# Ledger of designs, part 126: peptides against a protein of PDB entry 3ESW

Target 1, 322 residues: chain A of PDB entry 3ESW
Amino acid sequence: NNIDFDSIAKMLLIKYKDFILSKFKKAAPVENIRFQNLVHTNQFAQGVLGQSQHLCTVYDNPSWHSIVLETLDLDLIYKNVDKEFAKDGHAEGENIYTDYLVKELLRYFKQDFFKWCNKPDCNHCGQNTSENMTPLGSQGPNGEESKFNCGTVEIYKCNRCGNITRFPRYNDPIKLLETRKGRCGEWCNLFTLILKSFGLDVRYVWNREDHVWCEYFSNFLNRWVHVDSCEQSFDQPYIYSINWNKKMSYCIAFGKDGVVDVSKRYILQNELPRDQIKEEDLKFLCQFITKRLRYSLNDDEIYQLACRDEQEQIELIRGKTQ

## One batch from the design tools (peptide; made by RFdiffusion4, then SolubleMPNN)

Design b2_p19_3_s4 (from b2_p19_3, 11 letters changed)
Fold by OpenDDE base, seed 4:
Structure b2_p19_3_s4 (fold): chain B 322 residues (1-322), chain A 19 residues (1-19)
Amino acid sequence: as target 1 above (322 residues)
Amino acid sequence: DKEELELIELYNLAKKILE
């Protein structure tokens, strides 16, 4: 009895596809009520929703992608990618090339393009004068700063010349292409846009304990890969919990195709209380937002993303990056 | 959901058979 295992496998995949699609199509009125009640009664849920409304869509801007690609030294980037790719003896056309691209973008961004700004340099005294800067506090943006989605401006006084220097915290990533400085927020914001501009699947990861980073979906590794532009880090999700000994409660990933609790990838030790929302409600919230983000996708796209989600959930449970 | 877990297992098995 030659069991046609391939035929059986194909039939199982068809049934699984139908099952997954049936779950996505059942946006029951009851789920909408639960969602509305959750976001109205739970501040954390409201925050996740608010972030999803921005972070899941803001980077899918073709005009911004063009501006980014025009601003970056693409010749240098691709020269370095090609050099490292060739050095490791890979053939052209392998999915691994994109991993080399992301690694070079991390290098380029940190070393050649963007600057960490703990304190600004004095506008009067010039470069390398941040040591002379005393924080005076924060204020609202002026009329010019407000054009670039600035919520807060940090104010510094120079101890040497007495002049005031403003450090606006711009949320407009196009403005960040000009200023080329910031902290984790500005770094992650612009770097997320940069990765998106290369046509990559990218998520913005928000950590409740005041850090942010990216995830990139590697077609070579067939998984989401940790990417931190501040640290020039690729596939090192442990750096926060282990290297920094950071205490964390929530890590939420925001992408065009979904919102995912990725806390299990990054919170390896020193877990803080997860008391902001019930675990079941957070799971429901992320799934509900994810379903909404996928409403315009066809059945095949929904199925492929659902398969990806399942593999990610298995990875997060098993703790083994395959 | 027990049914979902069973289907995931079946999917993984099917994928492994086809690889």
Scores: peptide ipSAE 0.036, ipTM 0.655, DockQ to the pose 0.762
Fold by OpenDDE base, seed 2:
Structure b2_p19_3_s4 (fold): chain B 322 residues (1-322), chain A 19 residues (1-19)
Amino acid sequence: as target 1 above (322 residues)
Amino acid sequence: DKEELELIELYNLAKKILE
């Protein structure tokens, strides 16, 4: 009996699709109750939910994408990408072009566009005066600063001239296109928007231990790739645990299509206790939010995303890309 | 989780057969 392997394979794919789609049906009443109880009783869960409500959708703004593209030196960026692609990219196929683009955007952003601001320069004394700045503390935004989603303003006094300089911590990424300075929060916020503006699949990764970065889905590598704008880092998820010897407990990725615990990608050593939520509850929470984010998608979109999610989970479990 | 992994393996195998 010639086993029709193609027929069997097709049947398996159909059954698998049906199985996957069954998981993404609207939440049952019991799941809604579990979710509500979890977010009302667990502060970490409430935090993840709150972040998802912002981070999963805020960067999907076409108006912002246009402003970004109008602000960046696209001629320089594409010139550099084309130059690097011309060296090696043709041998690897067209999909590698986006990897070169992200690498150039990392370079451009860090070297040409944005600045790290440990302390602001004195508004009176001018550039390169940050060394003379003494922190006085933080306060709420004034009426002007509040227009740009500013929750906190750091206050500095110049030791030279005695004047006060305000460093508003803007959360409006469009304002950051103007100010072009900040710390990891501002860097990641604006850089996430930049990547999204090029039509890339991007996630914002929140680390509980006060760092943030991006992931981009590389079609060439067929996986989520670590991207840190602060470090000009591409595909170096180990930098925190190994290079920095950072202790971490949670890394949560927020994207338009889902919320994913990516801790296993980044926490390679020095793991802190994961005591903020039960692992099963965190898994449930991320899945529940992810399902909600996908409610408007068709079955084919859901299936494709679910297949991608499963490959990511395999990667995270195995510690290697297939 | 085991059953899911097995299904993923079957999917990957099926995909490979259809390549």
Scores: peptide ipSAE 0.041, ipTM 0.678, DockQ to the pose 0.749
Fold by OpenDDE base, seed 3:
Structure b2_p19_3_s4 (fold): chain B 322 residues (1-322), chain A 19 residues (1-19)
Amino acid sequence: as target 1 above (322 residues)
Amino acid sequence: DKEELELIELYNLAKKILE
């Protein structure tokens, strides 16, 4: 009896695809109850849900993408990408070229476009006067600042002239294209929008211990790549745990197609207690939100994303970049 | 979780057979 192994293999692949697709069907009533109970009883879960409602969709704005592309020096960016690509002697290809683009965007953003603002310059004394600024605290936005999604305003007094300078913490990334200054929050916010404006698959990574960065899905490397605009860093997930010796508990990635606990990629040592939620409940929460984000996708899109998810989970378990 | 792992193993085996 010649066992047709090819036919058996084809049937197994079909059954596997059907099984994967079955997981992304509408949630059962019991799953909805579990989700509702979790977000009502656990503050961390409520926070993750709240962040997902904003971060997973806010950057998918075509009008904002147009404004970004009109604001950036695209001629300079592409000139530099072409130059670095030619220097490394690689064969031309869309996949590898995109990695060079992201690296140039990191350079351009940090070196040419945006500024780190530990303290603002004095509005009266002018440039390079931040050393004379004393923090007085924070207050709510005024009527003008509130137009740009400002949650808080840091207040500084100049030691030289005695005048008050306001540093509004804007969450509107379009306003950040004008102000061109901030800390890790403003940097990551605007840089996430910039990457999205080039049509890239990007996630916003929130760390519980007061840092934020991006991940970009490299088609060349066929994986999610660490990207930090503040550090001009590409594919260096170890910088926080190893180089900074930072202690961390949670890193959560937020993208249009899913929410993923990426803590294992970044927390390599000095792990803080993960006591904010049960591990099973966090896993359930991320899967449930991801499932909801994919409800409008077709079966082929769902299957492709599920295959990516499985590859990422294998990577995170093995601790090896494939 | 066990059934999922078994299906992943079957998928990987099926791919190897078709290669």
Scores: peptide ipSAE 0.040, ipTM 0.687, DockQ to the pose 0.751
Fold by OpenDDE base, seed 1:
Structure b2_p19_3_s4 (fold): chain B 322 residues (1-322), chain A 19 residues (1-19)
Amino acid sequence: as target 1 above (322 residues)
Amino acid sequence: DKEELELIELYNLAKKILE
């Protein structure tokens, strides 16, 4: 008897789909209780939840996307993308073009658009005077700064002229389009919005050890790709653990479709104790938040995302991240 | 986790067969 492999394959896919969908549809009261108890008793869990409430949705703003696209030099960006794409001569289609776009956006952002700010220049003495600035501490925002989601203002005194310069830590990414400066937080915040404005699937990655970056879902590579705007880095998840010899405990990715522990992608050595939450509870937390984010999606959307999630989990477990 | 992994493997196999 000829084995109908196609029929077997179809049956397996149906059963798998049903299984996946069942995981998302089952709202057990016990699961809600577990979630509530976890976020109320574990500070790390509460922090992850709080971050998810902002980072998973804030960048899905069409008005912001329009403002970004109107602000960037799109002609320069696409000219450079087209130029680099033409050099490789590969007929890999539209999917690889997007990788070139992200690489150019990294270049453009770091080289042409945004500036790293350890210390501000003196407002009185002018450009290239940051070396003369002494930190005095931080304070709350004034009335003007408060308009742009500013929680903290760093205060500096100029050693040359004695004047005070304020460095507000703006969380409004639209304000960052004007100020064009910041540290890893401002860089990642605005760059995440920039990538989203091009219609890309993007996650914000928070590292507990005071760093942040992005991930971009490459349709060409069919996986999440490390993207660090500060480092102009594409697909180099190893830079922190290996190149920097950074010690890390947690890396959590926040996107519109889910929250994922991506620690295994970035923590390759020098792992710090993961003592802030039980591993099973963190897994549960991320899954629970992800389910909530997908609550309004249809069965086909849920299934497609779940398939992507499972491939990522396999990648993370097997250490196949590049 | 084991059962889930097995199902993922079956899914991947099924996809490959249908390609």
Scores: peptide ipSAE 0.046, ipTM 0.729, DockQ to the pose 0.821

Design b2_p19_4_s1 (from b2_p19_4, 13 letters changed)
Fold by OpenDDE base, seed 1:
Structure b2_p19_4_s1 (fold): chain B 322 residues (1-322), chain A 19 residues (1-19)
Amino acid sequence: as target 1 above (322 residues)
Amino acid sequence: SEEDLYVKLAELAKEILKK
């Protein structure tokens, strides 16, 4: 019996592809009802949806990419990437070169480009005067600040000269190219845009316990890689749970192609109660939003992304990213 | 890859059917 096993394998692959694609077909009426009920009744679900509506699409702006590339010192960046790449004596591989690029962008951003701002310098006294600044609270933006998607302005008084200094919390990443200062929110916002401007697959990771970072999809490593611009960190997902001993409940990744619960990658110990939503409802929510984000993609793109999703889920279950 | 899995399954099936 000359069983053509290659033919059987091909038939199995076709059937599997069809099965995977069937999951990404238009949502059934019952799924739409479940989704609507979930986002209307669960505040955490509503928050995830609201974040997805912004974070999944805002960075896919070609005009912003051009402005970023015109603003950065590309000559310095590529010079440093080439220098580090040459030290390891590796054959030129496009995929590994991108990892070196991301590492240099982390260095450049933290050391040469952007500044951490716990307190602003006094506008009157000048540089290195933040130690003299006393917080007075927060207020709404003025007319000028409102042009740059500013929701909150922190107010500080100088203990030396008595003048008031405003620290607007801008959400416009193009304004951040000018101001070049902020906290984890501003750092992650602009750095996400920077990575996207180089044509990279990037996700914004939101942690419920007041931190944010990025993930980059490394073609060399064939997985999502932790990237924290504040820490100049590449592939160190353990830093929060282990090094900081941080307690965490949820980490949600937002990208153009999907929303994923990545908590298992980062919450290695000291897990806080996951009581904001049922686990099955969170899984459903992320899958539903992901399905909507992929609605315009062709069958081959959907299948490729689904295979990537499955590989990530296996990684997250096994805890074997290390 | 899933393709690799199905190739492996086909190979395994081939081994099972040869016995």
Scores: peptide ipSAE 0.019, ipTM 0.518, DockQ to the pose 0.106; fails the geometry check
Fold by OpenDDE base, seed 4:
Structure b2_p19_4_s1 (fold): chain B 322 residues (1-322), chain A 19 residues (1-19)
Amino acid sequence: as target 1 above (322 residues)
Amino acid sequence: SEEDLYVKLAELAKEILKK
């Protein structure tokens, strides 16, 4: 009996597709109740939901992409990308070109474009005066600062001239194109937008222990790649746990197509207690939000993303990134 | 789980389709 394995395989694939698509159908009433109860009773869940409502969609703004592309030195960027790409002997059209682009964007952003700001320079004394600045604390934004999605303003006094300098912590990434300075929050925020402006699949990764970074989906590597603009780091997920010896509990990635617990990629040692939510509830939460983000997608798009998700989950379980 | 079974079957199906 010649078992038509091809026919059986096709039938299995069809059934598998149907099964996957069934998971992305509109949530059952019971799932909605579970979700509502979870976000109402668990502060961590509420925080993840709140972040998803912003971070999953805010960067998908064509007007912002245009402003970014008009602001960056694209000639310099592509010149450097082309130079390094050619140097390594790659042919035009290889998917690896995008990895070179992201690496150059990391270089350009850190070295040429954006500045780390531990303390601001004194507005009166001018450049390179941050050493003279004493923190006085933080306050709410004024009327002008509030126009740029500012939640907090750090206040500094100059030890030399006695004047007050304000350091607004802007969350508007377009304002950051003007100010060109900040800490991990501003760096990651603007850099996420920059990567998105090049048409890349990007996620914003939030770590509960006061750090943030990006992930980029490399078509060449066929996986999510760690990207930290502050560190000019590409594909080095170990830097926090190993190099910094950082203790961490949660890393959550936020993208237009989903929310994913990526803790296993980054927490390699010194794991803190994951006591903010039950693991099952966190898994449910991320899946539920992801499902909602995909409601407008067609069956083919849903299936392709589900296949990507499965590959990522396998990667995260196996620890195969490096 | 049923899910694990479907994943395994899909993997097997993909392997069969590549021969």
Scores: peptide ipSAE 0.022, ipTM 0.512, DockQ to the pose 0.787
Fold by OpenDDE base, seed 5:
Structure b2_p19_4_s1 (fold): chain B 322 residues (1-322), chain A 19 residues (1-19)
Amino acid sequence: as target 1 above (322 residues)
Amino acid sequence: SEEDLYVKLAELAKEILKK
């Protein structure tokens, strides 16, 4: 009796799809209770939820995408991408073009577009005067600064002229297109929007130890790829743990389709205690938020994303980027 | 590794069969 392996495979795939889809059904009452209790009793969980409510959706703004694309030098960007693709890309297929695009966006953003601001220049003395600036502390935004989602303004006094310079920490990425300066927060915020504006699958990665970066889903590599705009870094997840010798406890990725603990990708050594939440509760929290983010998706979209999630989990367990 | 994929598939299969 020739075992019809094709028929068996089809039946298994149907059952597997149904099983996967069943995991993304509306949360049971017990799961809702667990979630509510967790976010009300655990500060870290509440923080992750709060971040997800912003970071998972804020960048999905078509109006912002248009403004970004109108602001960037697209002719320069695509010229450079086409040039790099013409060298090596044709042998690897069209999917690699997007990797070249992200690499060029990293270059363009760091070299041509945005500036690191440790201290602002003096508003009175002009450019290259940041060395004369003394921090006086931080305060709330004024009426104008408040228009651009500013929670904090750093205040500096010029040692030369004595004038006060304000450095508002804007969270409005459209305002950052104008100011073109900041620290890791402003860099990652605007760069995340830039990547999203090109229609890419992007996650915002929050590290508890005061750093932030992106991940991009490469169709060529078929995985999430580390992207740090501050470092002009592509696919170098080891830079923090190994190169910087940074101690870290948590790295959480926030995207439109999910929230994922990506700590295993980045924390390769010098792991700090993971004592903010139980591992089982963090896993539950990320899965629960992810489920909520996918409630409006159809069965095929849910299934495709679930397959991608499983591949990522396998990658994270193995600790080796393929 | 191919082995880890098989382990994951086996785990998934066990989860499917428990339902």
Scores: peptide ipSAE 0.015, ipTM 0.471, DockQ to the pose 0.081; fails the geometry check
Fold by OpenDDE base, seed 2:
Structure b2_p19_4_s1 (fold): chain B 322 residues (1-322), chain A 19 residues (1-19)
Amino acid sequence: as target 1 above (322 residues)
Amino acid sequence: SEEDLYVKLAELAKEILKK
């Protein structure tokens, strides 16, 4: 009996697709109960849910994308991308071009567009006066600052003129296009929006130990790539654990299509105790939120994303980002 | 495509079993 291997392969593919799609069906009542109990009883789970409700969808705003593209020097950006693309001579097409684009956006953002603000300059004394600034503490936003999703305002006194300078911590990325200054939070927030405005697949990565960065899905590399706007870093997930010798416990990635524990990509040494949630509960939580984010997608989209998720999980297990 | 991978896998399996 000639085994029709082609027919067997087709049947296996159908059964595999059906199996994958079955995992993304609407959650059973028992899963909903488990989810509700978890987010109501575990503070870390509640925090992850709260972040997902914002970070997974906020950057998918076409009006914001238009404002970003109108604000950036696109002529300079594309000129530099084209120049770097031409040097390497790789006829590798549009897929590698996006890697060059992200690298140029990192350069442009850090060198030409945005500023690190450890302390603000004195509003009265002008530029390069941050050395004269003494922190007085933090307070709530005023009526004007509140228009731009501001939760906290840092207050500084100038040692030279005695005037007060306010440093509002804006969460509105459109306001950040105007202010063009901040710390890791403002940098990552606006840079995530910038990458999204170019039609890229981007995730916001939250680290429990007070840092944030991006991941970009490279079609050329066929994987999620570490991107840190503060560091002008592309594909260097080791910088925190190795270069900074940073101790970390959790890194969670938030994207439009899912929430993923990416700790294994970034926590290479100096791992802190993962005692905030049970590992099985964190895995369940991320999967549950991911299912919810995909409920409006068709079967083909769900299947393609599930294949990408599986590839990422294999990568994270193997430790081969190369 | 994944379909191409399964076809290739089937072809490889066929080649392995013919030897």
Scores: peptide ipSAE 0.016, ipTM 0.461, DockQ to the pose 0.090; fails the geometry check

